# Peptides against a protein of PDB entry 6B4J: the designs that were tried, part 76

Target 1, 315 residues: chain A of PDB entry 6B4J
Amino acid sequence: DITMQWYQQLQDASMQCVLTFEGLTNSKDSQAKKIKMDLQKAATIPVSQISTIAGSKLKEIFDKIHSLLSGKPVQSGGRSVSVTLNPQGLDFVQYKLAEKFVKQGEEEVASHHEAAFPIAVVASGIWELHPRVGDLILAHLHKKCPYSVPFYPTFKEGMALEDYQRMLGYQVKDSKVEQQDNFLKRMSGMIRLYAAIIQLRWPYGNRQEIHPHGLNHGWRWLAQILNMEPLSDVTATLLFDFLEVCGNALMKQYQVQFWKMLILIKEDYFPRIEAITSSGQMGSFIRLKQFLEKCLQHKDIPVPKGFLTSSFWRS

## One batch from the design tools (peptide; made by RFdiffusion4, then SolubleMPNN)

Design b1_p16_2_s2 (from b1_p16_2, 6 letters changed)
Fold by OpenDDE base, seed 2:
Structure b1_p16_2_s2 (fold): chain B 315 residues (1-315), chain A 16 residues (1-16)
Amino acid sequence: as target 1 above (315 residues)
Amino acid sequence: TKELLEELLNFPLKPA
């Protein structure tokens, strides 16, 4: 199908990117190794510094990332670092930067849901200026969270159970699969980050231009989810996460059509979730139920906690 | 319901 073709194209592009900078990655030369480490730090440290504290600091981080991607020298670890230090430097930095954005969804947003917004607005702004970074963000996101595509990976004949578990997004270490709660926490963080990216524009860019991966992809995601059989615990969790983060934006954008979708979710899809929900999974189910009922009753979806206000950008 | 789902599926732009 078209969704799986898109998924595969992004994975292929990501793989080709890795092959392109393999010379830098596998170099035995001392100077090349130093450059690689400097570039990796320059790409990832600014992303780790993203916080909800001040808009001015967020702008500084954005400007530093953009400068690096533009071939300008930036200060990192007390050294001047540029992607021009190696022919594969730009490809490597784009890949590592995109990987780091997704890791922040997986780790930071998973633990602090409000962190989705400052990370997402930087990611969106960088994506607008550097489309390849956006494609690589999607590739990393889709690989770690197939539910972000969405699709459910299938077990293939002869596949090792651990490999299948990894395809589903589980971490497997020392033949031990990740606990379900930790798995769902990571998936939630990545979905929340994605839901934030598709609705946010960098305020200092040309906001008159079309969003490179906007709310239409949010609508696509919902439509695709609704066309799939629900997965126990996962569907209820991630559908709630998605709607809590971007439901207000979708409501404003699609109005009557959005409410038709929400009614469809409540009346037709929700019973299918209920039918596969065990007693131990009632928490995610009840949370989704309460959210849908509240939104339909009030004919409103609240602005998500942590949404960036004008006061944030003045700080 | 099925008709509405089909409408929803046809609404989004094709993925790039």
Scores: peptide ipSAE 0.029, ipTM 0.683, DockQ to the pose 0.389
Fold by OpenDDE base, seed 3:
Structure b1_p16_2_s2 (fold): chain B 315 residues (1-315), chain A 16 residues (1-16)
Amino acid sequence: as target 1 above (315 residues)
Amino acid sequence: TKELLEELLNFPLKPA
């Protein structure tokens, strides 16, 4: 399976990255610990500062992240910080930055869907300049949300139930699995972030270059989802999230083919979702239904709420 | 519908 091979390759690359900076992370030296903490803050704080407030502030954040990744000193926590402070500093920062982008999907976007767009445009722009960060974003995303690949992890003989639950993307703490609503909320945030990344380009970059992970991956994702058996509640939720965020962009890009796909979803795939939907899961199902029906009726997919306009970039 | 699905799935997409 090509999809599973891709998944595994990204996970392997991520694991190799962790091994590469293990010396920095496991060091008992006080200076190394200080450097690690400074680098971690420098990588993650700018991402946490991403907001919908002003395009100018977003540009400053982007420039800071790019400067850090480029080996330039940046101000963080009142200190000058550079990846050159340690031989493993760049790998560590790339990993932590990528991890933080995915965490913002999992946390911020999960709670505030509109936050997907400013986070995604920064992530996309950084990915364009730093491909390794993009691969690590995918690796982190895929690990936390296998449905972003998409695939459904399988239970293997001898596997602990908790480990299987974690593979499915659930948080398990003190032998208690996460509630389904919280799980879906986090998965939704990550899918929405992904759907935003694949359609957005940093406006101050070289737009003549091909998007490093563009809308073709959105089409691939949809095609793969449609070729899979629906998963109860999960498929209806994430399919809606994905289409709400990137459906307009897919419509513009693929036009007639997109509408054929949407009809296929409504006529063929949606009944399969219905067949596995319990009464307690009807909310996600109904939301997807209403979305599909509205879009097909109007022959339009609305621009998602929070989409960055020209006025945002002038602020 | 099956043909349509096959057409969509065979859309020339470069996997990542």
Scores: peptide ipSAE 0.030, ipTM 0.689, DockQ to the pose 0.403
Fold by OpenDDE base, seed 5:
Structure b1_p16_2_s2 (fold): chain B 315 residues (1-315), chain A 16 residues (1-16)
Amino acid sequence: as target 1 above (315 residues)
Amino acid sequence: TKELLEELLNFPLKPA
């Protein structure tokens, strides 16, 4: 399976990255520990500062992240920090930065859907300049949300239930699995972030180049989802999240072909989702149904709430 | 319907 090969390749690359900076992470040396902590903060704090407040602030955050990845010194926690402070510093920062972008999907976007757009535009712009960060974003995303690939992990003989639950994307702490609502909320946030990344370009970059991971991957994701058996509650939830965020962009890009896809979902795929939907899960199904019916009736998919406008970039 | 899915999987749509 080509999709699973791609998944595994990205996971292998991510694992190799971790091994590369193991010396930095496992060092008992006081100076190495200090460098690690400074690099960790320099990589993650700017991402946590991303907000919908002003385009100028977003540009400052982007420039700081790009400077750090370019080997330039940046101010973090009142100190000058550079990836050149340790031979493994760049690999470590790239990994932690990518991890933090995905965490913002998992946490911030999960709670505030509009946050997807400013996070995604920074991630897209950094990916354009630093392809390795993009690959690591995918690796982290795929590991936390296999539905972003998409695939459904299978239970193997001899596997612990907790390990299987973690493979499915559940958090398991003290032998307790997270509640389904919290799980779906986190998955929704990550899917929404992904759907935003594939459609957004950093406005101050070289727009003549092709998007490093553009809308064609959105089309691939939809095609793959439709070729899979629906999963109870998960498929209806994430399909809605994806279409709400990037449906307008896909409509503009693929036009008639995209409408054929939506008709296929309504006429062929909905009955399959309905067949596996319990009475207690009907809410997610109804939400998806109403969304698609409205879009097909009006022959339009609305621009998502929180989409960045020209006025945002002038602020 | 099934043909469309197969076409989509095998031939990524070119932007219009």
Scores: peptide ipSAE 0.028, ipTM 0.713, DockQ to the pose 0.529
Fold by OpenDDE base, seed 1:
Structure b1_p16_2_s2 (fold): chain B 315 residues (1-315), chain A 16 residues (1-16)
Amino acid sequence: as target 1 above (315 residues)
Amino acid sequence: TKELLEELLNFPLKPA
């Protein structure tokens, strides 16, 4: 399977990255520990500062992240920090930055869906300039949310139940699995972030270049989902999240072909979702149904709430 | 339905 090969290649690259900076992360040296913490803060704090407040502030954050990745010194925690402080500094920062973007999907976007857009446009712009960060974003995303690939992890003989639950994307703490609602909330945030990334371009970059991971991956994702058996509650939830965020962009890009896909979902895929939906899980199914019915009736998919406008970039 | 799915999967994602 080409999709699984791609998944594994990204995971392997991520693991190799971790091995590359292992000397920095495992060092007992006080200076190395200080550098590690400074680099980690320099990579992650700017991402946590991303907000919907002003385009000018978003540009400052982008410029700071780009400067750090370019080997330039940046101010962090009252100190000058550079990836050149350690030979493994760049690899470490790229990994931690990518991890933080996905974490913002998992946490911030999960709680505030509109936050997907400012986070995604920064991530997309950084990915354009730093392809390795993009690959690491995918690796982190795929590991936390296999449904973003998409694939369904399988239980293997001899596997612990907790390990299987973690592979499915559940958090397991003190032998207690995460509640389904919290799980779906986190998965939703990550899918929404992904759906935003594939459609957004940093407005101050070279827009003539091809998007490093564009809407063609959105089409691929939908096609792959439709070729899979639906999962109870999960498929209806994430399909809605994806279409709500990037459906308008996909409609504009693929026109008639996109509408054929929506009809296919409504006529062929919905009965399969319904067949596996329990009475207690009808909420996600009904929400998806109502969304698709509205879109098909109006022959339009609305621009998602929180989409960045020209006025945002002038602020 | 199967034909439509095959059409969608084989649709060349040519950038417009």
Scores: peptide ipSAE 0.029, ipTM 0.710, DockQ to the pose 0.673

Design b1_p16_2_s3 (from b1_p16_2, 7 letters changed)
Fold by OpenDDE base, seed 1:
Structure b1_p16_2_s3 (fold): chain B 315 residues (1-315), chain A 16 residues (1-16)
Amino acid sequence: as target 1 above (315 residues)
Amino acid sequence: TKEKLQELLNFPLQQP
């Protein structure tokens, strides 16, 4: 399976990255610990500062992240920080930056869906300039949300239940699995972030270049989902999240073919979702159904709430 | 249905 090979390659690359900077992360040296903390803050704080407030502020954040990744010194916590402070500094920063982008999907976007767009446009722009960060974003995303690949992890003989739950994307703390609503909320945030990344380009980059992970991956994702058996509540939830965020962009890009896909979802896939949906889980399915039926009726998919306009970039 | 799905799966690969 080509999709599973791609998944594994990204996980292997991520694992190799971790091994590369293990010396920095495991160092007992006080100076190395200080450098690690400074680099971690320099990588993650700018991402946490991303907001929907002003395009100018977003540009400053982008420039700071790009400068850090380019080996330039940046100000963080009142100190000058550079990836050149340690031989493993760049790998560490790339990994932590990618991890933080996915974490913003998991936390910020999960709570505030509109936050997907400013985070995604920065992530996309950084990915364009730093492909390794993009691969690490995918690796982190796929590990936390296998449905973003998409695939459904299988229980293997001898596997601990907790490990299987973690593979499915659940958080397990103190032998307690997270509640389904919290799980779906986090998965929704990550899918929404992904759906935003694949459609957005940094407006100040070289627009002549192809998107490093564009809408063709959105089409691929939908096609793969439709070729899979639905999971109760999960499929309906994430399919809605995906279509709400990137459906308009996919419609504009693929036009008639995209409408054929939506018809296929309604006619062939909805009955399959409904067949596995309990009465207590009908809410997610009904929401998806109503959304898709409205889109088909109006022959339009609305621009998602929070989509970045020209006025945002002038602010 | 199966043919339609296969058509959709192949669509991005057929675009130059």
Scores: peptide ipSAE 0.187, ipTM 0.819, DockQ to the pose 0.483
Fold by OpenDDE base, seed 5:
Structure b1_p16_2_s3 (fold): chain B 315 residues (1-315), chain A 16 residues (1-16)
Amino acid sequence: as target 1 above (315 residues)
Amino acid sequence: TKEKLQELLNFPLQQP
């Protein structure tokens, strides 16, 4: 399976990255520990500062991240920090930055769906300039949310239940599995972030180049989902999340072909979702149904709430 | 349905 090969390649690359900076992470030297912490803060704090407040602030954050990745010194916690402080500094920063972007999907976007857009546009712009960060974003995303690939992890003989739960994307702490509502909320956030990344370009970059991971991957994702058996509650939830965020962009890009896909979802795939939906899961099902029916009736998909406008970039 | 799904999968690859 080509999709699973791609998944595995990204995971392998991510694991190799971790091995590369292991010397920095495992060092007992006080100076190395200080450098590690400074680099980690320099990589992650700017991402946490991303907000919907002003385009100018977003540009400052982008420039800071790009400067750090370019080997330039940046101010973090009142200190000058550079990836050149350690031979493994760049690999470490790229990994932690990518991890933090996905974490913002998992946490911030999960709670505030509109936050997907400012996070995604920064991630997309950084990916354009630093392809390795993009690959690591995918690796982190795929590991935390296998539905972003998409695939459904299977239980294998001899596998511990907790390991299977983690493969499915659940958090397991002290032998307690995460509640289903919290799980779906985190998965929704990550899918929404992904759906935003694939459609957004950093406005101050060279937009003549092809998006490094554009809407063609969104089309692929939908097509792969439709070729899979639906998973109870998960498929209805994430399909809605994806279409709400990037459906307008897909409609504009693929036009008639997109409407064919949407009809196929309604007529062929939706009954399969219905067949596996319990009474307690009807909320996600109804939400998807109403969305599809409205879009098909009006022959339009609305621009998602939180989409960045020209006025945002002038602020 | 299966043919339609395959067509959809191939669509982005067919676009210039």
Scores: peptide ipSAE 0.152, ipTM 0.806, DockQ to the pose 0.510
Fold by OpenDDE base, seed 2:
Structure b1_p16_2_s3 (fold): chain B 315 residues (1-315), chain A 16 residues (1-16)
Amino acid sequence: as target 1 above (315 residues)
Amino acid sequence: TKEKLQELLNFPLQQP
């Protein structure tokens, strides 16, 4: 199908990117190793510094990332670093930057849901200026969270159980699979980050242009989820996460059509979730139920906690 | 219904 073709295309592009900078990553030359480490730090440290503290600091981080991707020298670790230091430097930085954005969803947003918005607005702004970074963000996101496609990986004959678990997004260490709560927490963080990216535009860019991966992809995601059989605990969790973060934006954009979708979720899809929900998984189910009922009753979806206001950008 | 889902899937594509 079209969704799986898109998924595969992004994975192939990501794999080709890795092959392109293999010379840099596998080099035994001391100077190449130094350049690699400097570029890796220059790409990833600014993303780690993204916070909800001040809009001015967020702008500085954005400008630094954009400068690096534009071939300009940036200061990192007390050294001047540029992607021009190696022919494979740009590809490497784009890949590592995209990987780091997704990792912030997996780690930071998973623990602090409000962190989705400052990370997402930087990611969106960088994506607008550097489309290849956006494609690599999707590739990393889809690989770590197949539910972001959405796609449910299937067990194939002869596949190792651990490999299947990894395909589903679980971490497996020393033949021990990740606990379900930790798994769902990481998946939630990545879905929340994605839901934030598709609705946010960098305020200092050309906002007259079309969003490179906008709310239409959010609509597609919802429609695709509704066309799939629900997964125990996973569907209720991620559907709630997605709607809590971008439901207000979808409501504003699609209005009556969005409410038709929400009614369809409540009346047709929600009973299917209920049918597969065990007594031990009622928490996620009840949370989704209460959210849907409240939204339908009030004919409103609240602005998510942590949404960036005008006051944030003046700080 | 499958029809409603298809309508929902096509909605963003139908906007000019």
Scores: peptide ipSAE 0.107, ipTM 0.789, DockQ to the pose 0.464
Fold by OpenDDE base, seed 4:
Structure b1_p16_2_s3 (fold): chain B 315 residues (1-315), chain A 16 residues (1-16)
Amino acid sequence: as target 1 above (315 residues)
Amino acid sequence: TKEKLQELLNFPLQQP
């Protein structure tokens, strides 16, 4: 399976990255610990500062992240910080930055869907300049949300239930599994972030270059989902999230072919979702139904709330 | 049909 091979390759690359900076992570040296903390803050704080407020602020954040990844010194916590302070500094920063982007999907976007767009445009722009960060974003995303690949993890003989639950993307703490609503909320945030990344380009980059992970991956995702049996509640939720965020972009890009896909979703796939939907899961189902019906009736998919406009970039 | 789905699924991969 090509999809599973791709998944595994990204996970292997991520694991290799962790091994590469293990010396920095496990160091007992006081100076190494200080460098680690400074690098971690320099990588993650700018991402946490991303907001929907102004394009100028977003540019400053982007420039700071790019400068850090380029080996330039940046100011963080009142200190000059550079990845050159340690041989493993760049690998560590790339990993932590990618992890933080996915975490913003999991937390910020999960709670505020409009936050997907400013986070995604920075992530996309950084990915364009730093492909390794993009691969690590995918690795983190796929690990936390296998539905972003997409695939459904399978229970294997001898596997602990908790390990299986974690593979499915659930958080398990003190032998307590996460509630379904919280799980779906986190998955939704990550899918929405992903759907935003694949359609957005950093406006100050080289626009002549192909998007490093563009809308073709969105089509691939839909295709793969439609070739899989639906999962109760999960498929209806995430399919809605994905289409709400990137449906307009897919419509504009693929036009008639997109509408054929949408009809296929309504006529063939939607009944399969209905067949596995319980009375307690009708909320997600109804939301998807209403969205599909509205889009087909109007022959349009609305621009998602929070989409970045020219006015945002002039602010 | 499954065939139509596969055709649709391959569509973006065929575009340069």
Scores: peptide ipSAE 0.187, ipTM 0.818, DockQ to the pose 0.477

Design b1_p16_2_s4 (from b1_p16_2, 5 letters changed)
Fold by OpenDDE base, seed 2:
Structure b1_p16_2_s4 (fold): chain B 315 residues (1-315), chain A 16 residues (1-16)
Amino acid sequence: as target 1 above (315 residues)
Amino acid sequence: SEKELQELLNFPLQPP
């Protein structure tokens, strides 16, 4: 399977990255430990500062991240920090930066759906300039949310139940599995972030170039979902999240073909979701139903709430 | 048809 090969290649690249900076991570040297902590803060703090407040502030954050990845010194925690402080510094920063973008999907976007857009536009712009960061974003995303690939992890003989639950994307702490609502909330945040990344370009970059991971991957995601049996509650939730965020962009890009896809979802795939939906899961099902019916009736998909306008970039 | 479905699903992946 080509999708599973791609998934595995990204996971392997991510694992190799971890091995590459293991010397920095495991160092007992006080100076190396200091450098590690400074680099980790320099990589992650700017991402946590991303907000919907002002385009000018977003540009400053982008420029700081790009400067760091370019080997330039940046100010972090009152100190000058550079990836050149250690031979493994760049690999470490790229990995931690990518991890942090996905964490913002899992946490910030999960709680505030509109936050997907400013995070995604920075991630997209950084990916364009630093492709390895993009691959690592995908690797982190796929590991935390296999439904972003998409695939459904299978239980293997001899596997511990907790390990299987973790493979499905659940958090398991002290032998307690995460509640379904919290799980779906985190998965929703990551899918919404992904759906935003594939449609957004950094406005101060070379927008004439091809998007490094554009809307064609959104179509691929939908196609793969439709070729899979629906999973109870998960499929209805994430399909809605995806279409709400990037449906307008897909409609504009693929026009008649996108409407054929949407009709296929409503007429063929939606009944399959219904067949596996319990009475306690009707909320996600009804939400998807209402969305599809409204879009097909109006022959339009609304621009998602929080979409960045020209006024945002002038602020 | 299954063929038409696969054509739709592969639409953006087809070389120009």
Scores: peptide ipSAE 0.262, ipTM 0.822, DockQ to the pose 0.365
Fold by OpenDDE base, seed 4:
Structure b1_p16_2_s4 (fold): chain B 315 residues (1-315), chain A 16 residues (1-16)
Amino acid sequence: as target 1 above (315 residues)
Amino acid sequence: SEKELQELLNFPLQPP
């Protein structure tokens, strides 16, 4: 399976990255520990500062992240920090930055859906300039949300239940599995972030270049989902999240072909979702139903709430 | 490509 090979390749690259900076992470030296902490803060704090407030502030954050990844010194915690402080500094920062973007999906976007857009446009712009960060974003995203690939992890003989639950994307702490609502909320946030990344370009970059992971991957994702058996509650939730965030962009890009896809979803795939939906899961089902019906009736998908306008970039 | 998109639309749904 080509999809699974791609998944595994990204996971292997991520694991290799971790091994590469192991010397930095496992060092007992006080100076190495200080450098590690400074680099970690320099990589993650700017991402946490991303907001919907002003385009100018977003540009400052982007420039800071790009400067750090470019080997330039940046101010963090009142200190000058550079990836050149350690031979493994760049690999470590790329990994932690990518991890933080995905974490903003599962936390910030999960709680505030509109936050997907400013986070995604920075992530997309950084990915364009630093492809390795993009690969690591995918690796982190795929590991936390296999539905972003998409694939459904299978239970294997001899596997511990907790390990299977983790493979499915559940958090398991102290032998307690995460509640379904919290799980779906986190998955929704990550899917929404992904759906935003694939459609957004950093406005101050070279727009003549092809998006490193563009809307064609959105089409691929939909096609792959449609070729899979639906999962109870999960498929209805994430399909809605994806279409709400990137449906307008897909409609504009693929026009007639997009509407064929949407009709296929409504006529062929939606009944399969209905067949596996229990009475306790009707919320996600009804939401998807209403969305599809409205879009088909109006022959339009609305621009998602929080989409970045020209006025945002002038602020 | 547009061809690739059409090919994706033509993928059969997996039987239940």
Scores: peptide ipSAE 0.151, ipTM 0.720, DockQ to the pose 0.100
Fold by OpenDDE base, seed 3:
Structure b1_p16_2_s4 (fold): chain B 315 residues (1-315), chain A 16 residues (1-16)
Amino acid sequence: as target 1 above (315 residues)
Amino acid sequence: SEKELQELLNFPLQPP
């Protein structure tokens, strides 16, 4: 399976990255610990500062992240910080930065869907300049949300139930599994972030280059989802999230072919979702239904709320 | 047809 090979390759690369900077992370030396903390803050704080407020501020954040990844000193926590402070500093920062982007999907976007766009445009722009960060974003995303690949983890003989639940993307704390609503909320945030990344280009970059992980991956994702059996509540939720965020972009890019895809979803795949939807899960189902029906009726997919406009970039 | 469906699903993935 090509998809699973790709998944595994990214996970292996991520694991190798962790091993590469293990010396920095496991050091008992006080200076190394300080460097680690400074680098971690320098990598993650700018991402947490991303907001929908102003394009100028977003540019400043981008420039700071790019400077850090380029080996330039940046100000963080009142100190000058550089990846050159440790031989493993760059690998560590790339990993932590990627982790933080995915975490913003999991937390910020999950709670505020509009936040997907400013986070995604920064992530996309950084990915364009730093491909390794992009691979690590995918690795983190895939690990936390296997549905972003997409694949459904299977229970294996001898596997602990908790480990299986974690593989499915659930948080398990003190032998208590996360509630389904919270799980879906987090998964939604990550899918929305992903759907935003694949369509957005950093406006101040070299737009002549091909998007490093563009809308073709969105089509691939849809295709793969449609070739899989639906999961109760999960498929309806995430398919809606994905289409709400990137449906307009896919429509513009693929035109008639996208409409054929949407019809296929409504006519062939949606009944399969319905068949597995319980009365308690009708919310996600109805939301997807209404979205599909509205889009097909109007022959249009709306621009998602929070989409970055020219006015945003002039602010 | 299943073939037509697969062609649609593979459309952007087909080499030019």
Scores: peptide ipSAE 0.261, ipTM 0.814, DockQ to the pose 0.365
Fold by OpenDDE base, seed 1:
Structure b1_p16_2_s4 (fold): chain B 315 residues (1-315), chain A 16 residues (1-16)
Amino acid sequence: as target 1 above (315 residues)
Amino acid sequence: SEKELQELLNFPLQPP
């Protein structure tokens, strides 16, 4: 399967990256520990500062991240920090930056759906300039949310139940599995972030270049979902999240073909979701139904709430 | 139809 090969390739690249900077992460040397912490803060703090407040602030954050990745010194925690402070510094920063973007999907976007757009536009712009960061974003995203690939992890003989639950994207702490509502909330945040990344471009970059991971991957994702058996509650939730965030962009890009796909979802795939939906899980199902019916009735998908306008970039 | 589904699935892979 080409999709599984791609998944595995990204996981292997991520694993190789971890091995490359293992010397920095496992060092007992006090200076190495200090450098590690400074680099980790320099990589992650700017991402946590991303907000919907002003385009000018977003540009400053972008410029800081790009400067760090370019080997330039940046100010972090009152100190000058550079990836050149350690031979493994760049690999470590790329990994931690990518991890932090996905974590913002998992946490911030999960709680505040509108936060997807400013995070995604920075991630997209950084990905254009630093392709390795983009691959690592995908690797982290796919590992935390296999439904972003999409695929359904299978239970293997001899596998511990907790390990299987983690493969499915659940958090397991002290032998307690995460509640379904919290699980779906985190998965929703990551899918929404992904759906935003594939449609957004950094407005101050070279717009003549092709998007490094554009809307064609959105079409691929939908196509793969439609070729899979739905999962109870999960498929209805994430399909809604994806279409709410990315549906307008897909509609504009693929026009008539997108509407054919949406009809196929309603007429063929939606009954399959219904067949596996219990009475206690009707919330996500009903929400998807209402969304599809409204979009087909109006022959339009609304621009998602929180979409970055020209006024945002002038602020 | 199955044909229509395959056409949709392959749409981005078709050269313009």
Scores: peptide ipSAE 0.056, ipTM 0.746, DockQ to the pose 0.385

